Peptides against a protein of PDB entry 4GXB. Designs and how they scored, part 65

Target 1, 277 residues: chain A of PDB entry 4GXB
Amino acid sequence: VPTEEVSLEVLLSNGQKVLVNVLTSDQTEDVLEAVAAKLDLPDDLIGYFSLFLVREKEDGAFSFVRKLQEFELPYVSVTSLRSQEYKIVLRKSYWDSAYDDDVMENRVGLNLLYAQTVSDIERGWILVTKEQHRQLKSLQEKVSKKEFLRLAQTLRHYGYLRFDACVADFPEKDCPVVVSAGNSELSLQLRLPGQQLREGSFRVTRMRCWRVTSSVPLPSGSTSSPGRGRGEVRLELAFEYLMSKDRLQWVTITSPQAIMMSICLQSMVDELMVKKS

## One batch from the design tools (peptide; made by RFdiffusion4, then SolubleMPNN)

Design b2_p15_3_s3 (from b2_p15_3, 10 letters changed)
Fold by OpenDDE base, seed 1:
Structure b2_p15_3_s3 (fold): chain B 277 residues (1-277), chain A 15 residues (1-15)
Amino acid sequence: as target 1 above (277 residues)
Amino acid sequence: ELLEVASYENPVFEA
């Protein structure tokens, strides 16, 4: 691709647009630095954020596709998809809320975390009770960003990434689930007919391994799941989990976001490794 | 056809 100066749009979690002038040859870090500069985010805080490729849904929600890698050219990565649905999003890229303390000390960092958290609550990624919602709303009205975040940090699934509804083979085959990644786990939420909401927590430390697979279903005549067209690529995330003492079991999640789920697992593992060092 | 895209052994696995 010839090197040219281009305007690149990067979105915040709340959909706010940040326009940066970059080169088509600029790598992910270069673009991230440009975004940081535009936002007046200090250099020492850049490492707490990453650029993600997402698909914007009709309702404005983001379906995370993957994290942009260091060697990638964000302009090329997003434009090559030839769809305006694909966007680049800036989001925090750490899992431990303790790192919020570093980011919150800076006005811009605080604003970014606040905007992200508000968005995550609005989208239902962070789970709140009615009373908690009232408290959060009050703090939002007062623009008490620090207090808002401190309360939010105590909430269920704070800091999690929520994925689109998908299918897992747990607890039974072809079970519809909502997967969320955070706090060194995958949370699988499901509601079976006539049953209460159930959550399966799969801690990363109990995963021996995981894999991402791609398959093309053979045109099997019978069980066409209604939503998947014939011949569509099926992505799966499978992990081998220690269910009980000396009992390993494979759990498989079928999702177009299997790659992103794997990236989350790797990222959580990496963070845990840093903490152990 | 099943293609393995990537596989990972978990270094923080606790048996």
Scores: peptide ipSAE 0.591, ipTM 0.939, DockQ to the pose 0.797
Fold by OpenDDE base, seed 2:
Structure b2_p15_3_s3 (fold): chain B 277 residues (1-277), chain A 15 residues (1-15)
Amino acid sequence: as target 1 above (277 residues)
Amino acid sequence: ELLEVASYENPVFEA
């Protein structure tokens, strides 16, 4: 692609549009710097954020596809998909809420975290009780962003990324689940017919390894689930988990977001390695 | 056909 100056739209978590003028040849970091400059985010805080490729759903929710890699050209990455549903989103890229303290010291950083957190609550990514919701609303009305974040940091699944409903082979084969990644774990929430909501927590430190696989289902005459078109690529994330002492078991998640889940795992692992060093 | 896209060994695995 010839190098040309283009206008690129980058969204915040709340759907706010940030328009930046970049070159088609600008790499992910170049675009991120341009976004930071547009927002007046200090250079020393850029590393706390990343650009993500997402698919915008009809309801305005974002389905995270993957993190844009350093060598990628964001303009090309998004436009090559030839669908207006695909967007580039700026989001925080760390897991430990302790790093919020660094980001919150800056007005722009604070605003970004606040907007993301509000959005995550509104989308149900962060789980709140009725009382907590009331408290959060009160803080929103007061526009007390720091206090809002401090309360939010105590909430269930704060800092988690929630995935679209998918299927896992745990605890039973073909079990519908909602996966969330955060706090060095994958949380699998499931509700079986007639049963209460159950959650399986899979700590990253108990995963020996994981893999992403892609398969094309053979047209076997078996009842394909009515919603998957014949011939669709099936992505799976499988991880080997230490269930108990000396007992490893594979858990497999079937999801179009398997790549993104793997990216989250790697990112959580990387952060844990930094803490151990 | 099954293709392995990526595999990872976990360096922070606690046995």
Scores: peptide ipSAE 0.592, ipTM 0.939, DockQ to the pose 0.776
Fold by OpenDDE base, seed 5:
Structure b2_p15_3_s3 (fold): chain B 277 residues (1-277), chain A 15 residues (1-15)
Amino acid sequence: as target 1 above (277 residues)
Amino acid sequence: ELLEVASYENPVFEA
């Protein structure tokens, strides 16, 4: 690919646009550095953030596709898809909220965390009670970003990534679920007919292994699922989980975001490995 | 046909 100077749009979690001039040959880190420079984010804080490929839904929400890898060329990665739905998003890439202390010491880092957290609450990724919502709104009106974040850090699913509704084989076959990744776990929220909302917590430390698989459904003569185009690839994340003492069981999640879920698992494992060292 | 895209053994698994 010939090296040319191009304008690349990178979005923050709240949809704020950051335009950077980069080379088509710039790798992920080069683009990340350009975004950091545009935002006046210090070099020592760049490592707390990553670039993600997302699909923007009709409602403006982001469906995370994957993290951009170090060897990738972000301009090529996004433009090769030939769809305006695909965007590059800057987001924090660590899980332990203790690292927020390092980031929020800087004005730009604080603003990034604040904007992300506001967006996560608005999108329902972070779960809030009515009283907590009132408190958060009050702090937002006062523009008290530090206090807002301190309160947010105590909330359920703070720092989690929420995925689009999908299907799992647990606790029953073909259960509709909402998966969230964070705090070294996968949280599966489900509501069975006539039942209350249930949450299954799958801790990473109890996963022996996991895998991502791709399958092409055989043309089953049953035209029954109208929404899946003929020949659509089915992605699955499966993990072997220690349910009880000496009892391992496979859990399978069917989702177009299976790759992103696996990336989250690996990222959480990597962070845990650093803490053990 | 099932194609394995990736597989991982978990180094932080606690048995």
Scores: peptide ipSAE 0.592, ipTM 0.939, DockQ to the pose 0.795
Fold by OpenDDE base, seed 4:
Structure b2_p15_3_s3 (fold): chain B 277 residues (1-277), chain A 15 residues (1-15)
Amino acid sequence: as target 1 above (277 residues)
Amino acid sequence: ELLEVASYENPVFEA
């Protein structure tokens, strides 16, 4: 692609648009720096955020596709998909809420975390009780951003990424689940017929390994599920989990977001490694 | 056909 100056739109979690002038040859970090400059985010806080490729749904929700890698050209990565539903989103890229303290010290950082958190609550990524919701709304009305975040940090699934509904083979085959990644775990929420909502927690420290696979269904004439077109790629995330002492079991999640799930796992592992060093 | 896209061993795995 020839090097040209272009206008690139980057969205915040709440859908706020940040327009930056960049070169088509600018890599992810260059674009991130441009976004930071536009927002007046200080250089020392840039590392707490990343750019993500997302698909915007009809309801305005974001389905995370993947994190943009360092060597990527964000303009090319998003425009090559030839669909306006794909967007670049700025989001915090750490898991430990302790790092919020560093980000919140800056006005711009505080605003970014606040906007993200409000959006995550509104989208149901962060789970709230009725009373908590009332308290959050009160703080939002008062524009008490710091207090809002402090309360939010105590909420279930604060800092998690929520994925689209998908299927897992746990606890039983072809079980519909909603997966969320955060706090060094994958949370699988499921409702079996006649049962209450259940949540399974899979801690990263108990995953021996994981893999992403791609498969093309064989043209089996008779048993093709009517809804999946012939030749659609099936992505799966499988991880080997220590269920109990000396008992490893594979868990497989079938999802078009399997790559993003794997990226989250790697990111959580990386953060844990930093803490151990 | 099954293709392995990526595999990862977890360095922070606790046995």
Scores: peptide ipSAE 0.592, ipTM 0.939, DockQ to the pose 0.783

Design b2_p15_3_s4 (from b2_p15_3, 9 letters changed)
Fold by OpenDDE base, seed 2:
Structure b2_p15_3_s4 (fold): chain B 277 residues (1-277), chain A 15 residues (1-15)
Amino acid sequence: as target 1 above (277 residues)
Amino acid sequence: ELLVLGEFENPVFEA
């Protein structure tokens, strides 16, 4: 692609549009710096955020596809998909809420975290009780962003990325689940017919390894789940988990977001390595 | 055909 100056739209978690003028040849970091400059985010805080490729759903929700890699050209990455549903989103890229303290010291950083957190609550990514919701609304009305974040940091699944409903082979084969990644774990929430909501927590420190696979289902005459078109690529994330002492078991998640889940796992592992170092 | 897109060993695995 010839190097040309283009206008690129980058969205915040709340759907706010940030328009930046970049070159088609600008790499992910160049675009991120341009976004930071547009927002007046200090250079020392840029590393706390990343650009993500997402698919915008009809309801305005974002389905995270993957994190843009350093070598990528964001303009090319998004436009090559030839669909207006694909967007680039700026989001925080760390897991430990302790790093919020660094980001919150800056007005722009605070605003970004606040907007993201509000959005995550509104989308149901962060789980709140009725009382907590009332408290959060009160803080929103007062525009007390710091206090809002401090309360939010105590909430269930704060800092988690929630994925679209998918299928896992745990605890049973073909079990519908909602996966969330955060706090060095994958949370698998399931509701079986007539049963209470159950959650399986898979700590990253108990995962020996994981893999992402892509397959094309053979048109076997067996019960194609009515919603998957014949010939769709099936992505799976499988991880080997220490269920108990000396007992490893594979858990497999079938999801179009398997790549993103793997990216989250790697990111959580990387952060844990930094802490151990 | 099954394609392995990535395999990762976990360096922070606690046995």
Scores: peptide ipSAE 0.613, ipTM 0.960, DockQ to the pose 0.763
Fold by OpenDDE base, seed 5:
Structure b2_p15_3_s4 (fold): chain B 277 residues (1-277), chain A 15 residues (1-15)
Amino acid sequence: as target 1 above (277 residues)
Amino acid sequence: ELLVLGEFENPVFEA
């Protein structure tokens, strides 16, 4: 690809647009540095953030596709898809909320965390009670960003990534679930017919291994599922989980975001490895 | 046909 100067749009979690001038040959880190410079984010805080490829849904929500790899060329990666639905998003890339303390010491870092957290609450990624919502709104009206974040850090699923509704084989086959990744776990929320909302917590430390698979369903003569185009690739994340003492069981999640889920697992494992060192 | 895109052993697995 010939090296040319181009304008690249990078979005924050709240949809704020950051336009940067980069080379088509710039790698992920080069683009990240350009975004940081545009935002006046210090170099020592760049490592707390990553660039993600997302698909923007009709409602303006982001479906995370994957983290951009270090060797990738973000301009090529997004433009090669030839769809305006695909965007590059800047988001924090650590899981432990203790790292928020380092980021929020800087004005720009504080603003990024605040904007992300507001967006995560608005999108229902962070779960809030009515009273908590009232408190958060009051703090937002006062523009008390530090206090807002301190309260948010105590909320259920703070720092989690929420995925689109998908299907799992646990607790039963073909269960509709909403998966969230964070706090060294996968949270599976499900509501079976006539039942209350249930949550299954799968801690990373109890996963022996996991795998991502791709399959093409055989043309089953049953025309019954209208929404899956003929020949659509099925992605699955499967993990072997320690359910009880000496009892391992495979759990399989069928989702177009299986790759992103696996990236989250690896990222959580990496962070845990750093803490053990 | 099933294609394995990635397999990962967990180094922080606690048995």
Scores: peptide ipSAE 0.609, ipTM 0.960, DockQ to the pose 0.773
Fold by OpenDDE base, seed 1:
Parts: C-alpha cells; structure tokens; sequence
Structure b2_p15_3_s4 (fold): chain B 277 residues (1-277), chain A 15 residues (1-15)
C-alpha cells in the first residue's frame, strides 16, 4: 500500500469519534499514539489501552472482532474489510481493576474509564441491581466520575467483555449462552426454558489449554440450525477444563468471536504471568 | 475440513 496521509476514525466505547491524521503505513502503536495525543492522554498511560477491530451492530453496540496487533496497519486492517460496519475502538486492555488507580489519576484517563464504564453499564455488560443503578445514576448526574468508578468496580462483571449470544456444548449440546471474559475467567450465562439464569464460571487457572478452530460444515441434510446459511465458516473456541480433581473435560464454544475470546484468554494469562513475576 | 488456527498451552494452569 502506498504511504499516504489519511484521516482515520477511532471510536471510544461510547461511540465518540476521534479523528486522527496518520499515514497508511503507520502501525498500531503509531495510531494509538496519535489517538492519545488527540485526547491529551499522557504517554505513560498509553500502554493501558489498545485498539480493537469491532463490528458495529444496528443498535450501535460493538461486537469485538479482535485486538489489533503491533505489526498491523490499522487503516489497512479496517478498510480492507470494505464494510462501514467495521470500526476501530479504543478500550482499556487490562483486566485487574487495580490498574484503574494509575489511569484515574489523570483527568483524561479518568474520562476514558468513566465513558467506557457508563457504556458497559448501558449495554448490560456490567450487571447491576435496581438500587445500584439508582446510585450510579445519581453519581452520573453529579458528574462524580471517581465515585462512579469506585462503585462500578464493585459490580458484577466490571471490566468484562461481553460477547454476542452464541452456542456451547456445556452444560448440554447446543446450549445457547452469553459468554463474558474478565477477572481471569470465562463466564457462560444461560437461561434454559422455564429455568432461572445460570452461570458457569471457567477460571483461566483451571484451563490446561485452549484452541481455535475453523470448519466448513458439510451440507448435512437434517439439523440445519435456522440461522446459519449453508457453507458458512464455523469458528469454535475449545478449552480443556479441570472440572474436578483429575477430571479434564473439553468445553467448546461455537462463535464468530472465537478468535476474540482466545485473545482475551491469552491476555488474561499474560497479565497473570506478570503478576506472578 | 477442520483447521486449527491456534492452540495454546496455559502456563498458569494449576492442576
């Protein structure tokens, strides 16, 4: 791709647009630095954020596709998809809420975390009770960003990424689930007909390994799940989990976001490794 | 056809 100056749009979690002038040859870090500069985010805080490729849904929600890698050219990565649905999003890239303390000390960092958290609550990624919601709204009205975040940090699934509804083979085959990644786990939420909401927590420390696979289903005549067209690529994340003492079992999630789920697992593992060092 | 796009051993696995 010839090197040219271009305007690149990067979105915040709340959909706010940040326009940056970059080169088509600028790598992910270069673009991230440009975004940081535009926002007046200090250099020492850049490492707490990453650029993500997302698909914007009709309701304005983001379906995370993957994290942009260091060697990538964000302009090329997003434009090569030839769809306006794909966007680049800035989001925090750490899992431990303790790192919020570093980011919150800066006005811009605080604003970014606040905007992200508000959005995550509005989208139902962070789970709140009615009373908690009232408290959060009160703090939002007062624009008490620090207090808002402190309360939010105590909430269920704070800091999690929520994925689109998908299918898992746990607890039974072809079970519809909503997967969320955070706090060194995958949370699988499911509601079976006539049953209460159930959650399976899969801690990363109990995963021996995981893999991402791609397959093209053979046109099997019978059980066409209604939504998947014939011949569509099926992505799966499978992990081998220690269910009980000396009992490993494979759990498989079928999702177009299997790659992103794997990236989350790797990222959580990496963070845990840093903490152990 | 099944393609393995990535396989990862977990270094923080606790048996």
Amino acid sequence: as target 1 above (277 residues)
Amino acid sequence: ELLVLGEFENPVFEA
Scores: peptide ipSAE 0.612, ipTM 0.960, DockQ to the pose 0.785
Fold by OpenDDE base, seed 4:
Structure b2_p15_3_s4 (fold): chain B 277 residues (1-277), chain A 15 residues (1-15)
Amino acid sequence: as target 1 above (277 residues)
Amino acid sequence: ELLVLGEFENPVFEA
């Protein structure tokens, strides 16, 4: 791609648009710096955020596709998909809420975390009780951003990424689940027929390994699920989990977001490694 | 056919 100056739209979690002038040859970090400059985010806080490729759903929700890598050209990465539903989103890229303290010290950082958190609550990524919701709304009306975040930090799935509904082979084959990643775990929410909502927690420290695979279903004549077209790629995330003492079991999640799930796992592992150093 | 896109061993695995 020839080097040209272009206008690139980057969205915040709440859908706010940040327009930056960049070169088509600018790498992810260059674009991130441009976004930071536009927002007046200080350089020392840039590392707390990343750019993500997402698909905007009809309801305005974001389906995370992947994190943009360092060597990527964000303009090319998004435009090559030839669909307006794909967007670049700025989001915090750490898991430990302790890092919020560093970000919240800055006005711009505070605003970014606040906007993200409001959006995550509105989208149901962060789970709230009725009373908690009332308290959050009161704080939002008062524009008490710091207090809002402090309360939000205590909520279920604060800081998690929620994925689109998918299928897992746990606890039983072809089980519909909603996966969320955060706090060094994958949370699998499921509702089996006639049962209440259940949540399975899979801690990263109990995963021996994981893999991402792609497959093309064999043209099975009669048993092809009516909804999947012939030749559609099936992505899966499989991880080997320590269920109990000396008992490892593979868990497989079938999802078009398997790559993003794997990226989250790696990111959580990386953060844990930093903490152990 | 199955294609492995990535395989990762976990360095923070606790047995």
Scores: peptide ipSAE 0.609, ipTM 0.960, DockQ to the pose 0.772

Design b2_p15_4_s1 (from b2_p15_4, 8 letters changed)
Fold by OpenDDE base, seed 2:
Structure b2_p15_4_s1 (fold): chain B 277 residues (1-277), chain A 15 residues (1-15)
Amino acid sequence: as target 1 above (277 residues)
Amino acid sequence: SVPGVDEVFENPVFE
């Protein structure tokens, strides 16, 4: 692609648009710096955020596709998909809420975390009781961002990424599940017909390994689910989990977001490694 | 399903 100056739209978690002038040849870090500059985010806080490729759903929700890599050209990465549904989103890229303290010291950082957290609650990524929701709304009305975040940090699935409904082989084959990644774990939520909501928590420290598999379904004659066009790639994330002492078991998640799940796992592992050093 | 490309990641923080 020839080097040209272009206007690139980057969204915040709440859908707020940030327009930046960049070169088509600008790499991910260059674009991130441009976004930071536009927001007046200090350079020392840039590392707490990343750019993500997402698909915007009809309801305005974001389906995370992947994190943009350092070598990528964000303008090319998003435009090459030839669909306006794909967007670039700025989001925090750490998992430990302790890092919020560093980000919250800056007004812009605080605003970014606040906007993200409000959005995550509104989208049901963070789980809240009725009373907690009332408290959060009261704080939101008062625009008490720090207090709002402090309360939010105590909530279930704070800082998690929630994925689209998918399928897992746990606890049974072909179980519909909602996967969330955060706090060094994968959470698998499932509701079987007539049953209460169940959650499986899979801590990253108990995963020996994981894999991403791409496969093309063989045209099996029978169950043409009408909506899967001929030739759709099936993505799976599988991880080998220590269920009990000396008992490893593979858990497999079938999801178009398997790559993003793997990226989350790697990111959580990387953060844990930094803490151990 | 014939597995296509498998990327396996070993976990260095496995306990």
Scores: peptide ipSAE 0.473, ipTM 0.868, DockQ to the pose 0.577
Fold by OpenDDE base, seed 4:
Structure b2_p15_4_s1 (fold): chain B 277 residues (1-277), chain A 15 residues (1-15)
Amino acid sequence: as target 1 above (277 residues)
Amino acid sequence: SVPGVDEVFENPVFE
């Protein structure tokens, strides 16, 4: 691709648009630096954020596709998909809420975390009680960003990424689940007909390994569900989990976001390794 | 199903 100056739109978690002038040849870090400069985010805080490829849903929610890698050209990565539904989003890229302390000491960092957290609550990614919601709304009305974040940090699934509804083979075959990644775990929420909401917590430290599999379903004769067109790729994330002492079991999640789930696992592992060093 | 790409990741922080 010829090197040209282009205007690139990067979204914040709340849908705020950041327009940056970049080269088509600029790599992910170059674009990230341009976004940081546009926002007046200090250089020492850039590393706490990453660029993600997302698909914007009709309701304005983001379905995370993948994290943009260092070697990628964000302009090419997003435009090559030839759909306006795909966007680039800036989001924090660490899991330990302790790092919020470093980011929120800066005005711009604080604003970014606040906007992300408000959005995550509004989207139901962070789970809140009625009373907690009332408290958060009061703080939001007062524009008390620091206090808002301190309260939010105590909430269930703070800092998690929530995925689209998908299917898992746990606890039973073909279970509809909602997966969330955060706090060094995958959370699988399940609601079976007539049953209460159940949550399975799968800690990363108890995963021996994981894999991403891409497959093409064989055309089985009659029961081709009419909606899966010929040639739809099926993505699966499978992980081998230590269920109990000396008992490993594979858990398989079937999801178009299997790649993003794997990226989250790797990212959580990387952060844990840094803490152990 | 016809297997496609299978990428396996070993976990270095497995306990």
Scores: peptide ipSAE 0.473, ipTM 0.868, DockQ to the pose 0.601
Fold by OpenDDE base, seed 1:
Structure b2_p15_4_s1 (fold): chain B 277 residues (1-277), chain A 15 residues (1-15)
Amino acid sequence: as target 1 above (277 residues)
Amino acid sequence: SVPGVDEVFENPVFE
């Protein structure tokens, strides 16, 4: 690819646009550094953030596609898709909230975490009670970012990444679920008609392995699941989970975000490995 | 379904 100077748009979690001038040949880290410089984020905090490829939905919500890898060229990665719905997003890339302490010591880091957290609450990624919501709104009105984050850190699914509604074979076949990744687990939320919200928690430490499968459905004359056209690639994430003592069971999630889920699992594993070392 | 590409990851933190 010929090297050219280009303007690249990178979004924050709240949809704020950051324009950076980069080369088409700049790798992910180069672009990340450019974004950091534009935001006045210190170099020592860059490692707490990553660039993600997302699909922007009509409502402005982000469907995470994947984390951009080190060898990638972000400009090429996003433009090659030839769709304006695809964006590059800056987001924190660690799971342990203890790392927030390092980031929030800096004004820019604090602002980034605050903006992300506000967005995650607004999008329903972080689960809040009515009382908690009132408290958060009060703190937001006061622009008390540190106190806001401290409260948010105590909330359910703080730091989780929420995926689009998908299907799992747990607890039964073809169950509609909402998957979230965080705190070294996959959370599967299920609401059956007339029933209360149910949540299955799958801790990473109880996963023996996981796999991503890409397949093309055979033309079956039978009831195509609503929304999957003939010939669309089906992605699945499956993990082998220790359900009980000496009982392993495969759980399979069918989702276009299976790759992103796998990336999250690997990232959580990597972080756990660092903590054990 | 036609068998596709499988990428398997073993978990080093499995307990």
Scores: peptide ipSAE 0.473, ipTM 0.868, DockQ to the pose 0.612
Fold by OpenDDE base, seed 3:
Order: sequence, then C-alpha cells, then structure tokens
Structure b2_p15_4_s1 (fold): chain B 277 residues (1-277), chain A 15 residues (1-15)
Amino acid sequence: as target 1 above (277 residues)
Amino acid sequence: SVPGVDEVFENPVFE
C-alpha cells in the first residue's frame, strides 16, 4: 500500500469514535500514539492500552479477534478485511486492577477505564448482582467515576475479556462453554442439561503450556462445530493443565477466538513475569 | 479433522 495520509476510526469501549489522521504505513504504536494525542492521554499512560481488532456483532457487542501487533499497520489490517463489521478498539491491556490506580490518576485515563467498565457491565462481561447493579447505576447517575470503578473492581470478572460461546472438551466432550480471560486465569462457564451453571477456573500458573491449532474438518466427520459450514477452518486452543499433583491434562477449546485467547494467555503470562521481576 | 499447524507456547510462570 502506498504511503498516504488517511483518516482512521478507532472506537472506545463505549462506541465513541476517535478519528485520527495517520499514514497508511504507520504501525500500531504510531496509531496508538495518535489516538492518545487525540484523547489527550499522557504519553506515560499509553502503555496501559492497546489496539484490538474486533468484529462488531449485530447487537453492537465486540467479538475480539486479536490484539494488533507492533509490526502491523492498523489501517491495512482493518481495511484488508473488506467488512464494515471489523473495527479497531482501544482497550486497557493489563490485567491486574492495581494498575488502575496509575491510570485513574489522570482524568483521561479515568474516563477510559470508566467507559470500558460501564460497557463491560452492560455487556455482561462483569457479573453483577441486582443490588450491585443498583449501586452502580446510582454511582453512574452521580457521575462518580472513581467510586464506580472502586466498586466495579470488587465485582466478579472485573477486567476479564468475555468470548463468544464456544465448545470445550472439559468436563466432557463437546461441552458448550463461555470462556473469559482475566485475573491470570481462563474461566470456563458451562451449563449441562438439567444442571446449574458451573465454572471451571484454570489459573495460568498451572498451565504448563498451550497451543493454537488450525485444522479443516473432514466432510464426513462429526467434528462440526455448531453453526460452522463444511470446509471452514477450525481453531482450537489447548492447554496442558496441572489438575493435581503430577497430573497434567489437556483441555481443548474450539473457538474462532482461539488466537485471541492465546494472546490473552501470553499477555497474562507477560504481566506475571513483570511482577515477578 | 485434517491436522493443521500447531503453535506451542511454553509457560515460564508454570508452577
């Protein structure tokens, strides 16, 4: 693509559009800096955020496809897909809520976290009770962003990314699950027939390794994921988990978002490594 | 399924 100046739209979690003028040759960091400048986000806070490629669903929810890598050209990455469903989204890129303190010290940072958190609650990514919801709404009405965030930080799955419904082979084969990543874990929520909602928590520190696999289902194979047509690429995330002392077990998630899940795992690992250093 | 490409990641924070 020839180097030229273009207008690029980047969305915030709340759907706010940030238009930036960038070069087609600008890499992810360049675009991120442009977005930060547009928002008046200080340079020292840029590192707390990343650009993500998402698919906007019919209901306006975002299905995260992947984090844009440093070497990527965001303009090319999004436009090459030739679909208006694909968007670039700015989101916080850390997992430990302790880092919120750094971001919240700045007005713009606070606003970004607030907008993201509101959106995550509205989308059901953060799980709330009726009473908590009432409290959150009250704080929202008062526009008490700091108090809102402090309450939100205590909520289940605060800071998690929630993925689209998919399939796992745990606890049994072909189990419909909802996967969420956060707090150095993968949470697998499932409801088996006649059973209550169950959650499996898989801590990253108990994963020996993980892998992403791309495969093509055989025409005669029973391996068709619900809703997938013949010949569609099947993506799987598998991780080897320490279930108990000296007992490793592979858990496999079949999802179009397997790559994003892997990115989340790596990101959580990286953050843990930083904390350990 | 026809096996594809596997990308394996070792976890340095594994305990």
Scores: peptide ipSAE 0.475, ipTM 0.868, DockQ to the pose 0.613

